# Peptides against a protein of PDB entry 2QAS: the designs that were tried, part 2

Target 1, 120 residues: chain A of PDB entry 2QAS
Amino acid sequence: PPEDLMQYEAMAQDALRGVVKAALKKAAAPGGLPEPHHLYITFKTKAAGVSGPQDLLSKYPDEMTIVLQHQYWDLAPGETFFSVTLKFGGQPKRLSVPYAALTRFYDPSVQFALQFSAPE

## One batch from the design tools (peptide; aimed at target 1 Y60 Q71 G89)

Design b1_p8_5_s4 (made by RFdiffusion4, then SolubleMPNN; from b1_p8_5, 5 letters changed)
Fold by OpenDDE base, seed 3:
Structure b1_p8_5_s4 (fold): chain B 120 residues (1-120), chain A 8 residues (1-8)
Amino acid sequence: as target 1 above (120 residues)
Amino acid sequence: PLNSILEE
């Protein structure tokens, strides 16, 4: 097959990352996500721009999945990354994750899933 | 409570 110099696949993937951003913005809005919607977000912990407690990120050297359903605070979905406070081991931790670091997005309530290739 | 699926 001929070489795709337009990189359509990459453009499509970036567009789909926009779905995650939009979903998070809905989650951050007053009232949160409309039940029973909730989000499973998986990302590469070593990807550029990912930040959080070193001990936490070290525990998950490859990737980790966070759940946004009942126990999350101060969700701030920016244009290039989102930040959120979650509990790990009973302790609140602040995470900042670029959308480019995502590898999986899933909403079990409607079985909506997206997968992404994320660089480390 | 724990949040991360990997931690649960």
Scores: peptide ipSAE 0.065, ipTM 0.713, DockQ to the pose 0.530
OpenDDE base, seeds 1, 2, 4, 5: peptide ipSAE 0.045, 0.042, 0.048, 0.048; ipTM 0.701, 0.696, 0.705, 0.707

Design b1_p8_6 (made by RFdiffusion4)
Pose (drawn by RFdiffusion4):
Structure b1_p8_6 (pose): chain A 120 residues (1-120), chain P 8 residues (1-8)
Amino acid sequence: as target 1 above (120 residues)
Amino acid sequence: SAPANHSH
């Protein structure tokens, strides 16, 4: 015991996914992130709401990490998901990722990191 | 995990 009927830990998890959304809004600002800040986003490829080139998604069965630093265009962070154009083998592609699909967040510049979807 | 996106 005790069983947590309030699920405080789960609520704290969701509240923290919001940091990723807020960070992506600063990155979507004209001029991008304030250097040397850059982002690593890890997400569940099969999580509902994610769309991308069928070929690309098949290459990454469960987890996929993307880096937002030198090569990303048209970052569009909606309220419930974000979409961004990245390059894979020199070929530009478009992704949509719900904040609910996120499992990790890391900015190597200040070593700030978050882990989600992990009730432990 | 390594990032999936790259130009080369």

Design b1_p8_6_s1 (made by RFdiffusion4, then SolubleMPNN; from b1_p8_6, 5 letters changed)
Fold by OpenDDE base, seed 2:
Structure b1_p8_6_s1 (fold): chain B 120 residues (1-120), chain A 8 residues (1-8)
Amino acid sequence: as target 1 above (120 residues)
Amino acid sequence: LPPANSLS
């Protein structure tokens, strides 16, 4: 097949990553997400820029999924990454995840799903 | 994947 020197697929993927960023910004707004919306976010734990507790990341050597619904704090959706505090085993922990590390985004309330190609 | 964090 002909070569796509424009890398349109990558552009499209980046545009869709923008949807996640926008959704997180809504989630970070006062009052949080409008019920019953909630977000399942899956990402590569070894991707560049991913930051969090070593023990937690070690437990998920490839991917892990976090859910933003009832228990999330200090959600900070930046331009290239977002950070959030979640409870793992009853302990609050801070995660920092670049949008480029995402592999899946899902909102069960409306069955909206996105999949992304992330670096291996 | 199952969520890693607790929801409640």
Scores: peptide ipSAE 0.569, ipTM 0.933, DockQ to the pose 0.658
OpenDDE base, seeds 1, 3, 4, 5: peptide ipSAE 0.559, 0.561, 0.562, 0.552; ipTM 0.930, 0.930, 0.932, 0.929

Design b1_p8_6_s2 (made by RFdiffusion4, then SolubleMPNN; from b1_p8_6, 5 letters changed)
Fold by OpenDDE base, seed 2:
Structure b1_p8_6_s2 (fold): chain B 120 residues (1-120), chain A 8 residues (1-8)
Amino acid sequence: as target 1 above (120 residues)
Amino acid sequence: MPPANSLS
């Protein structure tokens, strides 16, 4: 097939990553997400820029999924990454995840799903 | 994939 020197697929993927960023910004706003909306976010734990407790990341050597619904704090959706505090095993832990590390975004309430190609 | 964090 002909070469796509414009890299349209990558552009489209980046645009879709923007949807996640926008959704997280809504989630971070006062009052949080409007019920029953909640977000399942899957990302590559070894991707550049991913930061979190070593023990937690070690438990998920490839990918891990987090859910933003009832128990999430200090959600900070930046331009290139977002950070959030979640409870793992009853312990609050901070995660920092670049949007580029995402592989899946899902909102079960409306069955809205997005998939992304992330670095291996 | 099951969520890693707790919801409640």
Scores: peptide ipSAE 0.551, ipTM 0.931, DockQ to the pose 0.660
OpenDDE base, seeds 1, 3, 4, 5: peptide ipSAE 0.536, 0.537, 0.539, 0.531; ipTM 0.928, 0.928, 0.930, 0.928

Design b1_p8_6_s3 (made by RFdiffusion4, then SolubleMPNN; from b1_p8_6, 5 letters changed)
Fold by OpenDDE base, seed 2:
Structure b1_p8_6_s3 (fold): chain B 120 residues (1-120), chain A 8 residues (1-8)
Amino acid sequence: as target 1 above (120 residues)
Amino acid sequence: LPPANSLE
């Protein structure tokens, strides 16, 4: 098959990452997500730009899934990454995740799912 | 994967 020098698949993936960004911006707005919407976000913990507590990231050497539903604070969806405070074992911890590190996005309420190619 | 954070 002919070589795609335009890299359309990558463009499409980036466009879809934009959906996650937009969804998080909605989640960060006053009132949060409209019920029953909630977001499952999976990302590569060793991807460039991912930051958080060492003990937490060490527990998930490859991928980690977080859920934004009832317990999330200070959600800050930037242009290249988002940060959020979540509770792990009762302790609030801050995570910063580049959209490029995402591998999955899922909203069970409407069964909307997205998968992404992330650096391995 | 199961969620890492607490939901409640």
Scores: peptide ipSAE 0.563, ipTM 0.926, DockQ to the pose 0.673
OpenDDE base, seeds 1, 3, 4, 5: peptide ipSAE 0.552, 0.558, 0.558, 0.547; ipTM 0.924, 0.924, 0.926, 0.923

Design b1_p8_6_s4 (made by RFdiffusion4, then SolubleMPNN; from b1_p8_6, 5 letters changed)
Fold by OpenDDE base, seed 3:
Structure b1_p8_6_s4 (fold): chain B 120 residues (1-120), chain A 8 residues (1-8)
Amino acid sequence: as target 1 above (120 residues)
Amino acid sequence: MEPANSLE
């Protein structure tokens, strides 16, 4: 097959990462996500820019999945990363995740799923 | 796909 010098697949992946960003911005808006929408987000915990409690991240050495439904606070979806406070074992903890670290996005309510290739 | 955080 011919070589893709335009790297269209990468462009498409980046565009799809934009879907996640947009979804998070909706989730951060007043009133949160329109029910019954909720988001499952999986990311590489060792990806550059990922920040959070070391003990928590150590528990998930490769990938970690978080769910934004009911219990999430101070969701701040930036342009390159988002941060959010979630409860882990009953304890609120802050996570900061670059969109580039994402590997999966899923909204069960409408069975919408996206998969991404993230750096190891 | 098991979420790490609590839903409730």
Scores: peptide ipSAE 0.571, ipTM 0.921, DockQ to the pose 0.677
OpenDDE base, seeds 1, 2, 4, 5: peptide ipSAE 0.561, 0.570, 0.563, 0.555; ipTM 0.921, 0.922, 0.923, 0.919

Design b1_p8_7 (made by RFdiffusion4)
Pose (drawn by RFdiffusion4):
Structure b1_p8_7 (pose): chain A 120 residues (1-120), chain P 8 residues (1-8)
Amino acid sequence: as target 1 above (120 residues)
Amino acid sequence: PSDSSVDP
């Protein structure tokens, strides 16, 4: 014991997904992130709400990490998901990722990191 | 070619 009927840990997890959303809004600002900041986002490929080229999603069965630093365009962070154009083998492609699909967040510049969807 | 993914 004790069983947590308030699920404080789960609420803290969701509250923290919001940091990712806030960070993506600064990155979507004209001019991008303040260097040397850049972002690693890891997400569940099969989590509902994610869309991308069928070929690309098949290459990454469960987890997929993307880096937002030197090569990303038209970052559009909505309130419940974000979409971004990235290049894979030199070929630009579009992705949409719900914040709920996120499992990890990392900025190597200040070594700030978050882990989600992990009740432990 | 350029790539924006991180393969584990």

Design b1_p8_7_s1 (made by RFdiffusion4, then SolubleMPNN; from b1_p8_7, 4 letters changed)
Fold by OpenDDE base, seed 4:
Structure b1_p8_7_s1 (fold): chain B 120 residues (1-120), chain A 8 residues (1-8)
Amino acid sequence: as target 1 above (120 residues)
Amino acid sequence: PANSLLDP
């Protein structure tokens, strides 16, 4: 097959990452997500740009899944990454995750799922 | 999930 120099698959993946960004912006808006919508987000913990407590990230050497439903604070969805405060073992911790680090997005309320190829 | 999930 001919070589794709346009990198269409990568473009498509980036477009789909935009869905996650848009969903997070809705979650961050006043009133939050419309019930019963909630988001499961999985990402590569060692990807460039991922930031958080060292002890926490050490527990998840490959991937980590977070859920945004009732216990999340100061969600800030930027253009290239989002940050959010979540509780781990009862302790509030801040995470910063580039959209490029995502590997999975899921909203179980409507069974909507997306998968992505992220840096190793 | 890694973080706590509690009812409101």
Scores: peptide ipSAE 0.451, ipTM 0.880, DockQ to the pose 0.225
OpenDDE base, seeds 1, 2, 3, 5: peptide ipSAE 0.324, 0.333, 0.362, 0.367; ipTM 0.838, 0.842, 0.827, 0.832

Design b1_p8_7_s2 (made by RFdiffusion4, then SolubleMPNN; from b1_p8_7, 5 letters changed)
Fold by OpenDDE base, seed 3:
Structure b1_p8_7_s2 (fold): chain B 120 residues (1-120), chain A 8 residues (1-8)
Amino acid sequence: as target 1 above (120 residues)
Amino acid sequence: AENSLLDP
């Protein structure tokens, strides 16, 4: 098949990453996500820009899935990455994840799913 | 990990 010099698939992927960003911004707004919406977010833990407790990230050498439902704090969705405080083993941990590191986004409440190709 | 779906 002909070569896609426009890289439409990549553009589409980036556009879909925008959906995640927008969803997180809604989650960060006053009142949080409208019930029963909640988010399952999977990302490559070794991707550039990913930041968090080294021990935690080391525990998940490839991917990690976090849930934004009832126990999340200080969600800060920036333009290139988002940060959030979550509890792991009862301990609050701050994670910063670039949208480019995402591999999966899912909202079980409406069965909305997105999958992305992320760098190693 | 409490929040992680990989190791809750």
Scores: peptide ipSAE 0.070, ipTM 0.754, DockQ to the pose 0.444
OpenDDE base, seeds 1, 2, 4, 5: peptide ipSAE 0.067, 0.064, 0.069, 0.062; ipTM 0.746, 0.732, 0.739, 0.723

Design b1_p8_7_s3 (made by RFdiffusion4, then SolubleMPNN; from b1_p8_7, 4 letters changed)
Fold by OpenDDE base, seed 2:
Structure b1_p8_7_s3 (fold): chain B 120 residues (1-120), chain A 8 residues (1-8)
Amino acid sequence: as target 1 above (120 residues)
Amino acid sequence: AANSFVDP
């Protein structure tokens, strides 16, 4: 089959990553996510740019899923990555995740799901 | 919830 030198699939993936960014920006706005919307975000913990507690990331050497629903603070969705404070074992921890590290996005309230290719 | 994350 002919080679796609335009990399359309990658462009489409990036566009879809934009959906996550937009969703997070809505979540970061006053009032947060409109109920019952909530987000399950899965990402590669070893991807470049991922930052968080060493012990936590070590516990999940491949992927981990964070839930943005009832307990999340200081959600800051940037242009290339987002950061958020979540509680793990009752302790607030800051995570920074590049959109490029994402592998899955899901909103159970409306069964909206997205999957992304990320570095293996 | 106790934790804001879910195992894969």
Scores: peptide ipSAE 0.052, ipTM 0.718, DockQ to the pose 0.736
OpenDDE base, seeds 1, 3, 4, 5: peptide ipSAE 0.052, 0.272, 0.047, 0.049; ipTM 0.716, 0.802, 0.709, 0.704; seed 3 fails the geometry check

Design b1_p8_7_s4 (made by RFdiffusion4, then SolubleMPNN; from b1_p8_7, 4 letters changed)
Fold by OpenDDE base, seed 1:
Structure b1_p8_7_s4 (fold): chain B 120 residues (1-120), chain A 8 residues (1-8)
Amino acid sequence: as target 1 above (120 residues)
Amino acid sequence: PASSLLDP
């Protein structure tokens, strides 16, 4: 097969990652997500740029899924990563996740799902 | 397909 020097598949994946970024920006806007929309976001915890509590990341050494519905604070969707405060064991913790670390995105309210190939 | 769900 001919060599794809344009790397179209990678560009398509990046565009789809943009959907997640856009969705998070909607979630971060005044009023939050329109009901009943909520987001399940799965990412590789060892991916470059992922940061958070060491104990939490150690508990989920491969992937973890966070849920953004009713219990999240200070969602900050940047251009390359997003950060959010979530409670784990009753304690607020800050997570920062590059969009490149994402492996799955899901909105159960409308059954919208995306999957991504993230580096191991 | 392994994932760890966290529902804060």
Scores: peptide ipSAE 0.049, ipTM 0.735, DockQ to the pose 0.145
OpenDDE base, seeds 2, 3, 4, 5: peptide ipSAE 0.047, 0.045, 0.030, 0.045; ipTM 0.733, 0.711, 0.638, 0.714

Design b1_p8_8 (made by RFdiffusion4)
Pose (drawn by RFdiffusion4):
Structure b1_p8_8 (pose): chain A 120 residues (1-120), chain P 8 residues (1-8)
Amino acid sequence: as target 1 above (120 residues)
Amino acid sequence: PPPANHSS
């Protein structure tokens, strides 16, 4: 015991996904992130709401990490998901990722990191 | 996992 009927830990998890959304809004600002800040986003490829080229999604069965630093365009962070154009083998492609699909967040510049979807 | 995006 005790069984947590309030699910405080789960609520704290969701509250923290919001940091990713807020960080993506600063990155979507004209001019991008304040250097040397850059982002690593890890997400569940099969989590509902994610869309991308069928070929690309098949290459990454469960987890996929993307880096937002030198090569990303048209970052569009909605309230419930974000979409971004990245390059894979030189070929530009478009992704949509719900914040609910996120499992990790890391900025190597200040070594700030978050882990989600992990009730432990 | 490593980042999935890269150039040519």

Design b1_p8_8_s1 (made by RFdiffusion4, then SolubleMPNN; from b1_p8_8, 4 letters changed)
Fold by OpenDDE base, seed 2:
Structure b1_p8_8_s1 (fold): chain B 120 residues (1-120), chain A 8 residues (1-8)
Amino acid sequence: as target 1 above (120 residues)
Amino acid sequence: MPPANSEA
């Protein structure tokens, strides 16, 4: 097939990553997500820029999924990454995840799903 | 994949 020197697929993927960023910004607003919306976010734990507790990341050497619904704190959706505090095993832990590390975004309430190609 | 964090 002909070469796509414009890399349109990558552009489209980046645009879709923008949807996640926008959704997280809504989630970070006062009052949080409007019920019953909630977000399942899957990402590559070894991707550049991913930061979190070593023990937690070690437990998920490839990918891990987090859910944002009722128990999330200090959600900070930046331009290139977001950070959030969640409870793991009853302990609050901070995660920092670049949007580029995402592989899946899902909102079960409306069955809205996005998939992304992330670095291996 | 099941979520890693706890959620009520």
Scores: peptide ipSAE 0.620, ipTM 0.927, DockQ to the pose 0.614
OpenDDE base, seeds 1, 3, 4, 5: peptide ipSAE 0.611, 0.604, 0.604, 0.601; ipTM 0.924, 0.921, 0.924, 0.921

Design b1_p8_8_s2 (made by RFdiffusion4, then SolubleMPNN; from b1_p8_8, 4 letters changed)
Fold by OpenDDE base, seed 2:
Structure b1_p8_8_s2 (fold): chain B 120 residues (1-120), chain A 8 residues (1-8)
Amino acid sequence: as target 1 above (120 residues)
Amino acid sequence: MPPANSDA
């Protein structure tokens, strides 16, 4: 097939990553997500910029999924990454995830799903 | 994939 020097697919992917960023910004607003909306976010744990507790990340060497519904705190959706505090095994822990590390976004309430290509 | 965090 012809070579795409414009990298349109990548542009489209980045645009879709923008949807996640926008959704997280809504989730971070006062009052949180409007019920029954909630977000399942999957990302590559070894991607550049991903940070969190070593023990937690070690448990998920490839991908990890987090859910933002009722138990999330200090969600900070930046321009290139977001950070959030979640409970793992009852313990609050901070995660920082670049949007570029995402592989899946899903909102079960409306069955809205996005899939992304991320570095392996 | 099941979520890693607890969320009740």
Scores: peptide ipSAE 0.489, ipTM 0.908, DockQ to the pose 0.606
OpenDDE base, seeds 1, 3, 4, 5: peptide ipSAE 0.487, 0.483, 0.486, 0.469; ipTM 0.905, 0.904, 0.904, 0.900

Design b1_p8_8_s3 (made by RFdiffusion4, then SolubleMPNN; from b1_p8_8, 4 letters changed)
Fold by OpenDDE base, seed 4:
Structure b1_p8_8_s3 (fold): chain B 120 residues (1-120), chain A 8 residues (1-8)
Amino acid sequence: as target 1 above (120 residues)
Amino acid sequence: MPPANSGA
């Protein structure tokens, strides 16, 4: 079969990353996500643009999952990445994650799941 | 994978 020089699958993946961005924008709105919606986000910790505490990222050398439900602050969903303050071991820490680094998005409340191929 | 942060 002929090669896909348009890379349509990558385009589709990027479009689906837009779903995550949109969801995070909803989460960042006043009042947060409408209950019972909450978000599990998994990403490659070594992907370009990922930023956070070294000790935390070192604990998760490949992938890391965060949950946005009851305890998230200053969620800032930008156009290419989002940043958020979460508690790890009781300590607030800031993470910055490009959408391109995502490997999984899941909302258990409605069992909505997305999977992504994320290059380092 | 369980979440790294608290708040679930």
Scores: peptide ipSAE 0.606, ipTM 0.940, DockQ to the pose 0.561
OpenDDE base, seeds 1, 2, 3, 5: peptide ipSAE 0.588, 0.606, 0.591, 0.589; ipTM 0.933, 0.940, 0.937, 0.937; seeds 2, 5 fail the geometry check

Design b1_p8_8_s4 (made by RFdiffusion4, then SolubleMPNN; from b1_p8_8, 3 letters changed)
Fold by OpenDDE base, seed 2:
Order: structure tokens, then sequence, then C-alpha cells
Structure b1_p8_8_s4 (fold): chain B 120 residues (1-120), chain A 8 residues (1-8)
């Protein structure tokens, strides 16, 4: 097939990553997500910029999924990454995830799903 | 896959 020097697919992917960013910004607003919306976010744990507790990341060497519904705190959706505090095994832990590390986004309340190509 | 964090 012809070579795409414009990298349209990548542009489209980035645009879709923008949807996640926007959704997280809504989630970070006062009052949180409007019920019954909640977000399942999957990302590559070894992707550049991903940070969190070593023990937690070690448990998920490839991908990890987090859910944001009722138990999330200090959600900070930046322009290139978001950070959030969640409970793992009853312990609050901070995660920082670049949007570029995402592989899946899903809101089961309306069955809205997005898939992304992320670094392996 | 199932979420890693606890949620209620």
Amino acid sequence: as target 1 above (120 residues)
Amino acid sequence: PPPANSEA
C-alpha cells in the first residue's frame, strides 16, 4: 500500500486520546462523574512516563486496568498525562499515566469503547 | 481485564 507520510492514523489516535483526557477532566470536576458513568482505563505499565509503586507495577508487567467510579482521589488530568490516587489492597497509592501509554478506554454505562496503539 | 484497584 502507498506510504502515508502524513501519519493520519497516528493523528486520529491522538485525537481519540483527547477524548480520554476530556473525560478525565470531567471526572476531576467537582461532583465527579455523573452517575452511572465510570471509566475503565488500560495502559502499558512499562511505557515511558508511567510511574507508581514498584510492587504494584511489578504485579502488572504488561498492562494494567484501573477503574474510576466512586473510589478515586486527587485526579489530576494534565495535558500529557494524568495522575490519580486509588486503593490497591486497601492502600491508597498514586499512579501517573501518560495518555500515550493507554491501550483501552471503556465506559460500560453507555458501552463506549476506544482502543489505542501503544508502545510494546 | 479486571481492574486492579478496589472500587465500590
Scores: peptide ipSAE 0.575, ipTM 0.919, DockQ to the pose 0.608
OpenDDE base, seeds 1, 3, 4, 5: peptide ipSAE 0.564, 0.563, 0.560, 0.562; ipTM 0.917, 0.914, 0.915, 0.917

## One batch from the design tools (peptide; aimed at target 1 H70)

Design b1_p9_1 (made by RFdiffusion4)
Pose (drawn by RFdiffusion4):
Structure b1_p9_1 (pose): chain A 120 residues (1-120), chain P 9 residues (1-9)
Amino acid sequence: as target 1 above (120 residues)
Amino acid sequence: PPEDFKAGP
């Protein structure tokens, strides 16, 4: 014991997904992130709400990490998901990722990191 | 890689 009927840990998890959304809004600002900040986003490829090229999603069965630093365009962070154009083998592609699909967040510049979807 | 990006739509 004790069984947590309030699910404080789960609420703290969701509250923290919001940091990713807020960080993506700064990155979507004209001019991008304040250097040397850049972002690593890890997400569940099969989590409902994610869309991308069928070929690309098949290459990454469960987890996929993207880096937002030198090569990203048209970052559009909605309230419930974000979409961004990235290059894979020199070929630009478009992704949509719900914040709910996120499992990790890392900025190597200040070594700030978050882990989600992990009740432990 | 070379830096090349566009912030926002």

Design b1_p9_1_s1 (made by RFdiffusion4, then SolubleMPNN; from b1_p9_1, 5 letters changed)
Fold by OpenDDE base, seed 3:
Structure b1_p9_1_s1 (fold): chain B 120 residues (1-120), chain A 9 residues (1-9)
Amino acid sequence: as target 1 above (120 residues)
Amino acid sequence: GPYDYRAGV
């Protein structure tokens, strides 16, 4: 097939990553997400810019999913990455994830799903 | 995949 020199698929994926960013900004607003919306966010744990509990990130070297529903704090959705406090083994840990590291976004309340390719 | 983990539930 003809070569796509415009890289439209990459453009489309980046645009859809913007949906995740926008959703997180809604989640971070006062009052949080409107019930019953909640977010499953999957990302590559070894992607550049990912930071969090090293024991957990090392234990799950491919990807992991975080759930933003009832147990999250200080969600800070920036322009290139978001950070959030979650409990792992009962201990609060700060996690920072670039949007470029995302592989899946899902809101079960409305069955809205997005999938992304991320660097290995 | 085999390394999927769910946290923050």
Scores: peptide ipSAE 0.080, ipTM 0.728, DockQ to the pose 0.054
OpenDDE base, seeds 1, 2, 4, 5: peptide ipSAE 0.072, 0.078, 0.074, 0.074; ipTM 0.725, 0.726, 0.722, 0.730; seed 1 fails the geometry check

Design b1_p9_1_s2 (made by RFdiffusion4, then SolubleMPNN; from b1_p9_1, 4 letters changed)
Fold by OpenDDE base, seed 2:
Structure b1_p9_1_s2 (fold): chain B 120 residues (1-120), chain A 9 residues (1-9)
Amino acid sequence: as target 1 above (120 residues)
Amino acid sequence: GPADFRAGV
């Protein structure tokens, strides 16, 4: 087949990552997500730009799924990455996740799902 | 699925 020099699939993937960014911006707005909406976000923990507690990330050497529903704080959806505070073992942990690191996005309330190809 | 490696719950 002809070579796609435009990289349309990558552009489409980036557009879909924009959906996640937009959803997180809604979640970060006053009042948070409208119930019953909540977000499952899966990402490659070793992807470039992912940052968080070493002990936590070590427990999830490949992928980790975070849930944004009842217990999250200081959600900051930037243009290239988002950061959020979640409690693990009762301790607040700050995670920063580039949108490029995402592999899955899911809102169970409406069964909306997205999948992304992230670098291994 | 999304419940495989869940954190923040």
Scores: peptide ipSAE 0.085, ipTM 0.755, DockQ to the pose 0.065
OpenDDE base, seeds 1, 3, 4, 5: peptide ipSAE 0.083, 0.084, 0.075, 0.080; ipTM 0.744, 0.743, 0.736, 0.733

Design b1_p9_1_s3 (made by RFdiffusion4, then SolubleMPNN; from b1_p9_1, 4 letters changed)
Fold by OpenDDE base, seed 3:
Structure b1_p9_1_s3 (fold): chain B 120 residues (1-120), chain A 9 residues (1-9)
Amino acid sequence: as target 1 above (120 residues)
Amino acid sequence: GPHDFRAGV
């Protein structure tokens, strides 16, 4: 088949990453997400720019999913990455994840799902 | 597969 020199699929993937960013910005707004919306966010833990508790990231060497529903703090969705405070083992820890590290996004309330190819 | 962590349940 002919080669796609425009890389349309990659462009579409990047555009869809924008959906996650936009959703997180809604989540970060006053009042949070409208109930019952909540977010499952899966990302490669070893991707460039990912930062967080070493013990946590070591426990999940490939990818992990965080769930943003009731207990999260200081969600800060930037333009290239988002950061959020979650409790791990009862201790609040800061996690920063570039959108490029995402592998899937899911909102169970409306069964909306996205999948992404992330660098290994 | 992915490993889930639920912060708020």
Scores: peptide ipSAE 0.088, ipTM 0.771, DockQ to the pose 0.069
OpenDDE base, seeds 1, 2, 4, 5: peptide ipSAE 0.083, 0.083, 0.082, 0.080; ipTM 0.760, 0.759, 0.759, 0.758

Design b1_p9_1_s4 (made by RFdiffusion4, then SolubleMPNN; from b1_p9_1, 3 letters changed)
Fold by OpenDDE base, seed 4:
Structure b1_p9_1_s4 (fold): chain B 120 residues (1-120), chain A 9 residues (1-9)
Amino acid sequence: as target 1 above (120 residues)
Amino acid sequence: PPADFRAGV
């Protein structure tokens, strides 16, 4: 078969990463997500640009899933990465995650799921 | 599968 020099599949994956970005922007807007919507976001913890407490990230050497439902603060969905504050053991922790590091997005309320290939 | 992290835990 003819080779795809346009890399359409990669374009499509990047477009779908835009869904995550858009969903996070809705979550960050006044009023937050409309209930019962909430987000499970999985990412490669060793991907370039991932930043957070080392003790936390060390527990998840490959992938980590965070849940954005009721207890999250200062969600900042940028154009290339998002950052958010979550509490771990009662202590606030700031995470910064590039969209390129994502491997899964899931909203259980409507069973909407996306999967991505991320750099190792 | 990776474990979930939830705020407050």
Scores: peptide ipSAE 0.070, ipTM 0.722, DockQ to the pose 0.069
OpenDDE base, seeds 1, 2, 3, 5: peptide ipSAE 0.069, 0.069, 0.070, 0.070; ipTM 0.727, 0.723, 0.716, 0.728; seed 5 fails the geometry check

